# Ledger of designs, part 1: peptides against a protein of PDB entry 2N1D

Every score and structure here is a prediction.

Target 1, 169 residues: chain A of PDB entry 2N1D
Amino acid sequence: EVKVKIPEELKPWLVDDWDLITRQKQLFYLPAKKNVDSILEDYANYKKSRGNTDNKEYAVNEVVAGIKEYFNVMLGTQLLYKFERPQYAEILADHPDAPMSQVYGAPHLLRLFVRIGAMLAYTPLDEKSLALLLNYLHDFLKYLAKNSATLFSASDYEVAPPEYHRKAV
Below, numbering starts at 1 at the first letter of every chain, in headers, positions and changes, except where a header shows other numbers.
Peptide ipSAE was made for these designs. It is ipSAE averaged over its two directions, with the distance scale d0 held at 1.0 Angstrom where the peptide's residues are scored. Compare it between designs on one protein only; published cut-offs may not apply.
A fold fails the geometry check if it doesn't show the stated peptide or something in it is severely misdrawn.

## One batch from the design tools (peptide; made by RFdiffusion4, then SolubleMPNN)

Design b1_p8_1_s1 (from b1_p8_1 with S1E D4V)
Fold by OpenDDE base, seed 5:
Structure b1_p8_1_s1 (fold): chain B 169 residues (1-169), chain A 8 residues (1-8)
Amino acid sequence: as target 1 above (169 residues)
Amino acid sequence: EVPVPEGL
C-alpha cells in the first residue's frame, strides 16, 4: 500500500481543524489570506534557494504542479467535512472560474495528504517513480511542519452565522 | 489516527 506519513507535529492540527469545523461549527475564512498556490510557490522558491540543480528544480516544479492538480481535483469531492458544503457552494458561485488552490489555504491542503495515498495506490507508477514522488511529498510535508506557526492558526476560523447553520444540516 | 473528511 501507498503510505504518506504525516509529520507528528501536524497531526494535532488535523484534529484541531476537524474539531473547529465539526464540533465548534466554525468555518475557515475564505478566500484564504494565504492560498494553496502561494504556499506551493513559497515551497518551490525555498527549494530553489537551496542550490538545486536544473534537473532537481524541474522535479520540484513538477511536484508542485502535481500537488496543485490533485488538490484542485480532490477538494470539492474528498477534502471537505459536511459542515463545509454550503461554504463550498458559495465559493463556486462567487468564483466559478477560479481553481480552488487560489481560494483555500493550508488546512485544506494538509487534508490532501490524508487522502492522497489511497489515490496514488490506483495510479500506475513504477516503484522508482513512486518512491521519488513519496520523497518529495514527505519533503513538502516537512516544509509545512517547519512553517506550521505561520500556516495553521485557529484564528483563521470563525463561528458560522445562524443562517449558515440552518442550511448546514 | 487523524480524522478524515467524509467526502461525497
Scores: peptide ipSAE 0.568, ipTM 0.952, DockQ to the pose 0.770
Fold by OpenDDE base, seed 2:
Structure b1_p8_1_s1 (fold): chain B 169 residues (1-169), chain A 8 residues (1-8)
Amino acid sequence: as target 1 above (169 residues)
Amino acid sequence: EVPVPEGL
């Protein structure tokens, strides 16, 4: 299995996220105030502002595109806790043509990196390409950790209403 | 160790 190392700074957030949803029966407010598309765009612009070469900029754009694609593919089937399923169904009904990267935010994006390693294990990449990809994924995760105070907050969650509980598990 | 969403 390909291991994507989550920064230690972000691991507690994954626990808090899980606790908010599963134990406290809260939901992340959707659509996100800052969605995945915006986060990825900010990252790309951040890398650009650091004075990277055109080649590095191209690579960053490719990585951003890849993260977005994987997120959109995996969100509904791989990244949700059971309690979030009714909310997801409502989102699909209300926004049938919107990619989930325009709806969900940082917490769900971070969950991607918990699961993406297993998916990459089945991707036919040579060792050099995989190492390069992993380097960028780790770089992006470090970016998330650096900006965690603005990206991850329990205040972005709210207690699910009684009606939601009746249709949720 | 971090929590992992159940998925479908």
Scores: peptide ipSAE 0.573, ipTM 0.952, DockQ to the pose 0.817
Fold by OpenDDE base, seed 4:
Structure b1_p8_1_s1 (fold): chain B 169 residues (1-169), chain A 8 residues (1-8)
Amino acid sequence: as target 1 above (169 residues)
Amino acid sequence: EVPVPEGL
């Protein structure tokens, strides 16, 4: 299995995220104030602004596109806790034509990297391409860690209403 | 160790 290392700074957040949803019965506010599309766009612009002479802008764009696609495919079936499933159903009903990268935000994007390693193991990539991809994924995770104060906050969650709680039980 | 969503 392909191993994607989560930065130590972000591991506590994954625990807090799980606690907010599963134990405290809260929901991440949707649509996100800053969605996955915006986060990925900021990352791409950040890489461009660093002035790297390696001319890797095309590679960054491809990585961003790939992360977005994986997120959109995996969100509903792989990245949600049971308590979040009714919310997801409501989102699909309210935004049937919108990709989930335009609805969800940083916490769910981070969850992707907990599961993406297993998916990449079955992707027909050559060793060089896989190594390059992994380097970019780790680079992106470092970017998330650097901006964690603005991307991850318990204040973006709210207690689910009584109607939702009955629906989720 | 970090939590992992159950998924479907």
Scores: peptide ipSAE 0.563, ipTM 0.951, DockQ to the pose 0.804
Fold by OpenDDE base, seed 1:
Structure b1_p8_1_s1 (fold): chain B 169 residues (1-169), chain A 8 residues (1-8)
Amino acid sequence: as target 1 above (169 residues)
Amino acid sequence: EVPVPEGL
């Protein structure tokens, strides 16, 4: 098992996110005002602005690309609560060719890191490469924690209408 | 411990 440690600062948000969706029957507003693509781009630019070498810049870009790919693959099948499934279906119908990283935002991106460890456990990476990857993932999570005030807010959610309740579990 | 989405 590969353990991806979530910063303590972000753990309460995952609980709040769960509460908003599952208990309060709210939905994250889509398309996100700040989507996953933009968050990853900001992170990459942040790393580049700190005087990284070309090799480190390349590594950051690869990590960003990897996170994006994992997110796009896993969002629909692994990262949604049951209550969010009708919304996802509507998104697919309205934006059939758009990657989910252009639709969803920070809360769903954070959920990825709750699940990604199990996926990484089956990746054929050597210990050194895996350790390096994990370091970057933790670095990215630290970045999310640093910017949590602007990335995670209950005001980005809205109460689902009654007709949605009838088609959602 | 944090909540985990049900997934499919």
Scores: peptide ipSAE 0.573, ipTM 0.952, DockQ to the pose 0.823

Design b1_p8_2_s1 (from b1_p8_2, 3 letters changed)
Fold by OpenDDE base, seed 5:
Structure b1_p8_2_s1 (fold): chain B 169 residues (1-169), chain A 8 residues (1-8)
Amino acid sequence: as target 1 above (169 residues)
Amino acid sequence: PYLDFEPP
């Protein structure tokens, strides 16, 4: 199994996210004020500003594109709690042609990295390519950790209304 | 930690 290490700084957030959704019956505000596309763009710009070589810039762009693709593929089927399903259905109805990376934000993006390792295990990558990819994924996670104060907040969640609870049972 | 993301 390919192991993607979540920074220790972000592990508590995964628990808080879980608690907010499943125990407190809150929902992340959608569409996100800062969506996945924006987060990835900021990361790419951040990496480019650090004086990367052309090859490194190319690699960053590929990694960003890959993360976006995986997120858009996995969000609906692998990254949602049961309580979030009605919200997701509403999003699909309201935004049928929008990729989920334009709707969801940092908390759901972080959830991707809990599951992406298993997906990568079935991807035919050579050892060197896999190692490089993992390095970039970990680098991105470090970026999320560095910016966690602005990316992860319970204030981005709201208590679901009673009518939503009836749909979610 | 284990997170119980649920499939459809």
Scores: peptide ipSAE 0.228, ipTM 0.859, DockQ to the pose 0.179
Fold by OpenDDE base, seed 4:
Structure b1_p8_2_s1 (fold): chain B 169 residues (1-169), chain A 8 residues (1-8)
Amino acid sequence: as target 1 above (169 residues)
Amino acid sequence: PYLDFEPP
């Protein structure tokens, strides 16, 4: 498995996220006030504003596109707790053709990086390309950590109503 | 930490 290191600052959030969903039976408010598309766009703009060359900007854009693609592929199948499944089903019903990167936000995006390493192991990349990709992924994670105060908040979760509990196992 | 978001 390819190792993607989560910043120590964000590891507690993963635990809090887990606790909010699994133990406190809360749900992240959807659609997210700041969705994955927006977060990735902000990151790309942030990198652009720091005086990167055109080639580096292109690389960032490719990384952003890749993150978005992986997120959209993996969200429904790999990044949800069981308690979140009814909510996901409702989202699909209400937004059948919308990519999940337009619906979900930072907490679920962070979950991607818990699993993406395993997926990258099945991607045919040479060692140098993989190392470069990992560097960008870690750079993005550092960006998330830097902006964690605005991206990760328990106030973005709500207690699921009793009727929801009947649907969730 | 262990996170139990898993494929269904």
Scores: peptide ipSAE 0.219, ipTM 0.855, DockQ to the pose 0.183
Fold by OpenDDE base, seed 3:
Structure b1_p8_2_s1 (fold): chain B 169 residues (1-169), chain A 8 residues (1-8)
Amino acid sequence: as target 1 above (169 residues)
Amino acid sequence: PYLDFEPP
């Protein structure tokens, strides 16, 4: 399978995210204050500000578009814990036509990179194209790590109300 | 640890 390495700085956050939801019975506040679309836009602008060539800018835009598409396809089917299912159902009912990249934020985006490697294994990419894609995915993950203090916070979660617990059981 | 995201 295709290996996507999560930076060591972000691995503890995946554990904290898991703990907040599954053990502490909290939910990430939705809609996110900073959604996936905004994070990807900031990354693209960051790369542009560092004086990249037109070719590099094009590649970044393609990667951003790809990450967004994969996130929107995979969020509901592969990136949620069981406890988050009622929340997701409520989001779908209230916003049936909204892409999930406009609703969810950094924690769920990071979860994508835990699963995306398996999905990329089925894509018809040549070795050079795959290597280039992986380089940009790792570059994006480094960007998330660099900005982790502003993107990942337990304060973005809240204790689920008793009514939610009844739905989750 | 194992991150067990669940399908619908």
Scores: peptide ipSAE 0.224, ipTM 0.856, DockQ to the pose 0.176
Fold by OpenDDE base, seed 2:
Structure b1_p8_2_s1 (fold): chain B 169 residues (1-169), chain A 8 residues (1-8)
Amino acid sequence: as target 1 above (169 residues)
Amino acid sequence: PYLDFEPP
């Protein structure tokens, strides 16, 4: 099995995220003020500013594109709690052609890395390519941890309205 | 342990 290690700094956030949604019955504000596309773009620009070679820059762009694609595929089917389903349905109705990477933000992006390892285990990647990919994924996760104060906040959630409660529970 | 993401 492919193991994607989440930084210790971010593990508590996954618990807080779970608590906000499932126990406190809150919802992440959508569309996100800083969406997944923006986060990935910032990461790519960050890597470019660090003086990477052209080849490394290309690799970063490929990884960013891959993360975006996986997120867009997996968000609706793999990364939502039951309580978030009505919200997701509303988003689909209001933005039918928008990729979810333009709607959701850092908390849901982090959830991807909880599940992506299992998917990569069944992906036909050679050992070298997989190792390289994992290195970049871990590098990106370190970036998220470094910027966690601006990316992960309970203030980005709000109590779901009573009408929503009746639909979700 | 807490991360029970649910399918549609």
Scores: peptide ipSAE 0.231, ipTM 0.862, DockQ to the pose 0.180

Design b1_p8_2_s2 (from b1_p8_2, 3 letters changed)
Fold by OpenDDE base, seed 3:
Structure b1_p8_2_s2 (fold): chain B 169 residues (1-169), chain A 8 residues (1-8)
Amino acid sequence: as target 1 above (169 residues)
Amino acid sequence: PYLDYEPE
């Protein structure tokens, strides 16, 4: 397994996210006010504004595209708590052709990095390429940590109504 | 921490 290190700044948020969903029975408001596509776009623009001369194998745009693809593939199958399944089903019914990166936001994007390491283990990358990719993933996670005050908030969640509880059983 | 996401 490839280890992707989550910044210490963001580890408490993963616990808060878990608590909001599983114990407080809340749901992240969908569609997200700031979706994954927007977050990735902001990151790309941030990197460009820094004026870095990057001659690494992976360009920022390639990394962004990769993160988006992995998120869209993994969201429904690996990144949801049981309580979120009815909400996901409703999203699929209402937006069957929309990629989940246009629906979900920062909390679910962060969940990706809890699981992405296992998926990368099955990707045929040489040692150098894998190291470069991991560096970019960690760089992106640092970006999320730097902007955590605006990206992660309990106010983006809401208590699920009684009718939702019934169908979540 | 361990997060019990449910695989589909």
Scores: peptide ipSAE 0.253, ipTM 0.854, DockQ to the pose 0.179
Fold by OpenDDE base, seed 5:
Structure b1_p8_2_s2 (fold): chain B 169 residues (1-169), chain A 8 residues (1-8)
Amino acid sequence: as target 1 above (169 residues)
Amino acid sequence: PYLDYEPE
């Protein structure tokens, strides 16, 4: 088992996200004002500004690319609540060629890390490579926690209209 | 915590 630890600061947000969607019947506003691509870019620039070596910078870029790829693969199939499915279908229709990392934002990105551990368990990585990857994933999660005030807000959600409710039932 | 995402 590959365990990706979510920072304690962010665990309550996962619950709030769940509550907003499933109980309050709200939707995250799409396209996100700050999408996953932008968040990852900011992280990469943040790491580069901290005086990383060339090898370290290369590793950060690879990790960012990997997170983006996993997100784009898993968003539609693994990271949505049932209530969000009609919204996702609309996004696909309106943005057929856009990766979901350009549409969705921080809350859905955080959801990735709830599931990514199970996916990594089937990835043929040696112990050293896996440990290094996990270190970067945890480092990224710490970055999200550090910037949580701007990345995670209930104000980015809105009550789904009655028309949407009819589609979701 | 466990979150009931809907896998497809």
Scores: peptide ipSAE 0.248, ipTM 0.850, DockQ to the pose 0.181
Fold by OpenDDE base, seed 4:
Structure b1_p8_2_s2 (fold): chain B 169 residues (1-169), chain A 8 residues (1-8)
Amino acid sequence: as target 1 above (169 residues)
Amino acid sequence: PYLDYEPE
């Protein structure tokens, strides 16, 4: 397993997210008002505005693309609580060809970083490349923490109706 | 923290 450290500022959010879904039986409102694609785009633009070289910009773009790809692959199979399955099924039915990075938002994106370490362990990366990737991932996580007030809010969740409960068990 | 997600 590859260790990806979540910023301490964001750890409480993971708990709140878990609580909202599993204990309070709420659902994140979909499609997200700010989806993963937008968050990653903002991050890339943020890095560009910091005066990075072309090579650094290219590296950031590759990392963004990688995060997006991993998210789109892992969302449905690794990042959902059982209670969210009916919602996911509805999204797939309504948007069969849409990548989940265009539907889901920051909370689910953050969940990726809880699981991504295990996935990276299967990638044939040398030690130096892996270290570089980890640095970018941690940098992105710091970005999420910096913007946590606008990205993570319980107001983006809503109580699931009773009929949803019946099919979510 | 460790979160238990429910994969398909």
Scores: peptide ipSAE 0.073, ipTM 0.812, DockQ to the pose 0.178
Fold by OpenDDE base, seed 1:
Structure b1_p8_2_s2 (fold): chain B 169 residues (1-169), chain A 8 residues (1-8)
Amino acid sequence: as target 1 above (169 residues)
Amino acid sequence: PYLDYEPE
């Protein structure tokens, strides 16, 4: 199994996110005020502005595209708590052609990195390519940790209305 | 890390 380590700074947020949804019965407000596409774009611009000229097999844009693709594929089937399923169904009905990276935000993006390691284990990458990819994934996670104060907030969640509770139980 | 999500 490929292990993707979550920064210690972000582990408490995963717990808070879980608590907000499953225990407090709240929902992340959708569409996100800052969606996954925007976060990835900011990261790419951040990396490019640093003036790094290192020759890598994986360019920043390729890594961003890969993260986006995995997110869009895995969100609906791998990254949601049971309580969030009715909300996801409503999103699909209202935005049938929109990728989920344009709807969801930082909390759900962070959830991807809890699951992505298992998916990468079955991806036909050579050892060198896998190591390089993992370095970029960890670099991106460090970026999320650095910007956690602006990306992760309980104020982005709201208590689900009673009619939602009836659908989600 | 130890958190599980219920797949749809």
Scores: peptide ipSAE 0.071, ipTM 0.817, DockQ to the pose 0.164

Design b1_p8_2_s3 (from b1_p8_2, 4 letters changed)
Fold by OpenDDE base, seed 5:
Structure b1_p8_2_s3 (fold): chain B 169 residues (1-169), chain A 8 residues (1-8)
Amino acid sequence: as target 1 above (169 residues)
Amino acid sequence: PYLDFVPP
C-alpha cells in the first residue's frame, strides 16, 4: 500500500470528526458553505501566487483535477460513516447531477487522504511519477493544515434531528 | 457496494 502521511496537525481533527458523527450524532452541514471545489481552487491560486513556473502550474492543475475526481468517485462508497448514509441519500435525491465536490467540504476531503493510498497502489505509475504525485498530495495536505482553523470547525456540524435518528436505525 | 469510513 502507498502511504499518504496525514500531517500531525490534522490527525486530531479526524478524531473530532469521527466523534462528532458517530458519538455525538451530528451531521456536517450540507451543502457545504465552502465546498471541495472551492478549497481546491483556493489551493491552485495559492500555488500560482507563489511564483510557479508554467510546468509547475500545469502540474498543480492536474493534481487538483485528480483530487477532485478521486473525491467524487470515492465519497459515496468509501468516505462516509454509516450515520451519514441517510444524509447522502437525501443529497443524491436533491442534487442528482451535482458532483459531490460541490456539496461536501473540508472534513470529507480530508477523509479522502486516509483512503487514497490504497487506490494509488493499484494505479500503474512509474516510480518517478508516483513520487511527484505524492509530493503534491503532501503539499496539499500541508496547505490544509495551514488553513485548518478556517477549514475544520465543529460549528459546521449540527445535531441530527430525531426523525433522522429514526431512519438511521 | 460500499465501505463505512474508519479513521486512521
Scores: peptide ipSAE 0.352, ipTM 0.897, DockQ to the pose 0.485
Fold by OpenDDE base, seed 4:
Structure b1_p8_2_s3 (fold): chain B 169 residues (1-169), chain A 8 residues (1-8)
Amino acid sequence: as target 1 above (169 residues)
Amino acid sequence: PYLDFVPP
């Protein structure tokens, strides 16, 4: 398995996210006020505006596209707590053709990086390409950490109604 | 099939 390091600043958030959902029985407000598509777009624009000498804009775009694709594939199958399943089902019913990157936000995006390493292990990448990809993933994670105050907040969660509890075992 | 997420 390929190891993707989560910034220490964001590790406590993963715990808070877990606590909000599993112990406090709250749900992230959907659709997200700032969805994954928007976050990735902001990151790409941020990288383009930095004026780096290497000017790897194409690489950034490819990484963004890859993150988006992996998120959309993995959200429903790997990135949800059991308590979130009824909410996900409702989202699918209401938005059957919408990619989840347009619905979910930063907390679920961060969860991707907890699991993406295992998926990358099965991707046919040479060592150099993998190293480059990992560098971009870590760079993106640093971006999330830098903007954590606006991206990760318990106020984006709300207590699930009693009728929801009956659906979620 | 799906897997329930578990934090690190």
Scores: peptide ipSAE 0.368, ipTM 0.901, DockQ to the pose 0.471
Fold by OpenDDE base, seed 1:
Structure b1_p8_2_s3 (fold): chain B 169 residues (1-169), chain A 8 residues (1-8)
Amino acid sequence: as target 1 above (169 residues)
Amino acid sequence: PYLDFVPP
């Protein structure tokens, strides 16, 4: 397993996210006000605004594309708490062809980085490529930490209605 | 088949 370090600033949020869903029985409001696609786009634009070379710009775009793809593949199978399954099923039924990166937001995106290390362990990347990828992933996580005040908020969650509780048990 | 998410 490849270890992806979560910034200390974001670790408390993962606990709060867990508490909101599993103990307080709340759901993240979907579709997200700011979805994963927009977050990744903002990051890419942020990096490009720093006057990066063409090579660095290409690398950022590739990393963004990769994060998006991994998120879309892993969201439904690995990144949801049990309590969130009925909500996900409803999203799939209503929008079967929509990528989840257009539906979900920052909290679920952060969850990806808890699990992505295990997936990277099975990729045939050479040491240099893997190190470069990890550097960008950590850079992106630092970006999330820097913007945590606007990306992570308990106000984006709401108490699930009683009828939902019956579906989730 | 799926895995329930577990926080770190």
Scores: peptide ipSAE 0.344, ipTM 0.894, DockQ to the pose 0.505
Fold by OpenDDE base, seed 2:
Structure b1_p8_2_s3 (fold): chain B 169 residues (1-169), chain A 8 residues (1-8)
Amino acid sequence: as target 1 above (169 residues)
Amino acid sequence: PYLDFVPP
């Protein structure tokens, strides 16, 4: 198994996220005010501003592209709680051609890193490439932790309406 | 087929 370590600072958020949705029956507001695409773009720009070489900049762009791709593939099948399924269905119906990285935000992006390790375990990457990838993933997670105050907030959730509750339970 | 998310 490929282990992707979640920063200790972000682990409590995963619990809060779980509680908001599964116990408090709230939903993350969609489309996200700050979607996954924008978060990844901000990260890439952040790395560029740190005086990285062209090669390192290219690598960051590749990692960002990879994270986006994995997120878009895995969101609907692995990153949603049962209570979120009706919301996801509505999003698909209203925006069938939109990638989910343009709809969802930081909380769901963080969930990706809970699952991505298992996916990488079956990816045919050489040891050196895998180590490099893991370094970037951990670097990105550190970025999320550093910006957690603006990326993860219970105020981005709201109580689901009665109509939603009836069809989701 | 899908899997419901489980927090760590």
Scores: peptide ipSAE 0.400, ipTM 0.908, DockQ to the pose 0.487

Design b1_p8_2_s4 (from b1_p8_2, 3 letters changed)
Fold by OpenDDE base, seed 3:
Structure b1_p8_2_s4 (fold): chain B 169 residues (1-169), chain A 8 residues (1-8)
Amino acid sequence: as target 1 above (169 residues)
Amino acid sequence: DYFDFEPE
């Protein structure tokens, strides 16, 4: 398994996210006020503003594209708690052609990095390419940590209505 | 770390 280290600043949020959903029976408000696409775009622009070379900017864009693709593939199958399944079903019914990176936000994006290491283990990347990718993933996680005050908030969740509880088996 | 995400 490829190990992707979550910054210590973000580990408590993963616990809070878990508690909000599984114990407090809340749901993240969808569609997200700030979706995954916008977060990745902000990251890319942030890297550009720091005076990166053209090659480095290209690499950042490729990493952003990769993170987006992994998120869109893994969200429905790997990143949801059981309580969130009915909400996901509604999203698919209402937005059948929308990528999940346009619907979900920072909390679910952070969940990706809990599971992405296992997926990367199946990639045919050589050692050098894998190391480079891991460096960018950790750099992105560092960016999330720096902006955690604006990206992660319990106020983005709401108590699920009684009707939802009945269909959330 | 482990979180009980439910695979689809």
Scores: peptide ipSAE 0.327, ipTM 0.885, DockQ to the pose 0.199
Fold by OpenDDE base, seed 1:
Structure b1_p8_2_s4 (fold): chain B 169 residues (1-169), chain A 8 residues (1-8)
Amino acid sequence: as target 1 above (169 residues)
Amino acid sequence: DYFDFEPE
C-alpha cells in the first residue's frame, strides 16, 4: 500500500474532529468560511513566494489540481461520517453545481489524506512520479500543520438541532 | 461507505 504519513501535530485534530461529529453530534458549519479551494490557493501562493522555479511552480499547480479533484470525487462517498450524510444531502440540494471543494474546509480536506494512499495504490504512476507526488503531499500536510491554529478549530462546529438528529444516523 | 478514522 501507499502510505501517506499524517504529521503528529495533526493527528490529535483528527481525533477531535471524530469526537465532535460522532460523539458530540456536532456539524462543521457549511459553507466553510475558508473552503478547500482557498486553502489550496494559499498553499500554491506560499510556495511561489518562496522563489520556486517555473518547473516547481508547475508541479505545485498540478498537485493542487490533483488534490482538489480527488477531494471532489471522494468527499461524498468516502470522507463523511454517517452523521454528516443529511447535511451533505442538503448541500447537494442547495448547491447542485458547486464542487465540494468550494463548500467544505480544512477538517474534511485533512480526512482526504487518511484515505488517499489507498487510492494512489491503484493509480498508474511510475515510481519516480509517485515519489514526487508523495513528497508534495507530505509538504502540503506540513503546511497544514504549520497553519493548524487558523485552519482547525472546534468553534467551526455547531451542535446539530433536534430536527437534524431525527433524520441522521 | 463512510469515513471511519482509526488513530495510529
Scores: peptide ipSAE 0.194, ipTM 0.828, DockQ to the pose 0.701
Fold by OpenDDE base, seed 4:
Structure b1_p8_2_s4 (fold): chain B 169 residues (1-169), chain A 8 residues (1-8)
Amino acid sequence: as target 1 above (169 residues)
Amino acid sequence: DYFDFEPE
């Protein structure tokens, strides 16, 4: 198993996210005010501003691209609670050609890192490459933790209307 | 296919 460690600062958010969706029956407002694409772009720019070399910048861009790809692949199938499925279906109907990284935001992006380890286990990477990737993933997670106050907020959720409850099991 | 996400 590939272990992706979630920063301790963000673990409480995963609980809050879980509570908001599953217990309080709320939904993250979509499209996100700050979508995954924007978050990843900010991260890349942040790394660039830190004085990285061209090679490091390239590596960051590749990591960003990879995160985006994994997110877009995994969002619908692995990163949603059952209660969120009708919302996802509506998004697909309204925006069939839009990648989910342009629709969803930080909370769902964070969920990716709960599951990505299992996916990486199926990826044929050598030990060194995997270690490097994990380092970048952890670095990105630290970035999310540093910006958690602006990225994760219960105010970005809203109570689902009664008609939605009829759609969701 | 849909998986019900679990936070850890």
Scores: peptide ipSAE 0.152, ipTM 0.779, DockQ to the pose 0.488
Fold by OpenDDE base, seed 5:
Structure b1_p8_2_s4 (fold): chain B 169 residues (1-169), chain A 8 residues (1-8)
Amino acid sequence: as target 1 above (169 residues)
Amino acid sequence: DYFDFEPE
């Protein structure tokens, strides 16, 4: 078993995200004003600016690439609430060649870390490599927590229009 | 943590 601990500061956001979508029937505005690619880029630049060695810089780039890949693979299949499915279908139709990391933002990225642990459990990583990866994942989550005020906001959601409700029901 | 994401 692989457990990725989400910072306590961010756990309430996951609940708010759930509430906004499933109970309040709102949708995260897409395309995101700040997409996953941008968030990961900011993180990478943040880490590099702190005087990391070449090896650490390489590791950060690999972690960023990995997070992006996992997100792009898992978003549509693992990270959406039922209410979001019509929106996702519309995004796919309008942007068939765009990776979802260029469309979705911080809330959906955070959802990845709810599920990524289970995925990592099936990854044949040695103990040392896994520990290093987990350290970076937790470091990234700390970064999200540090910037949570700008990354996570209910104002990025909007009430789904009536026509959407008809499609979602 | 559990959230009711809907896997395809």
Scores: peptide ipSAE 0.318, ipTM 0.883, DockQ to the pose 0.201

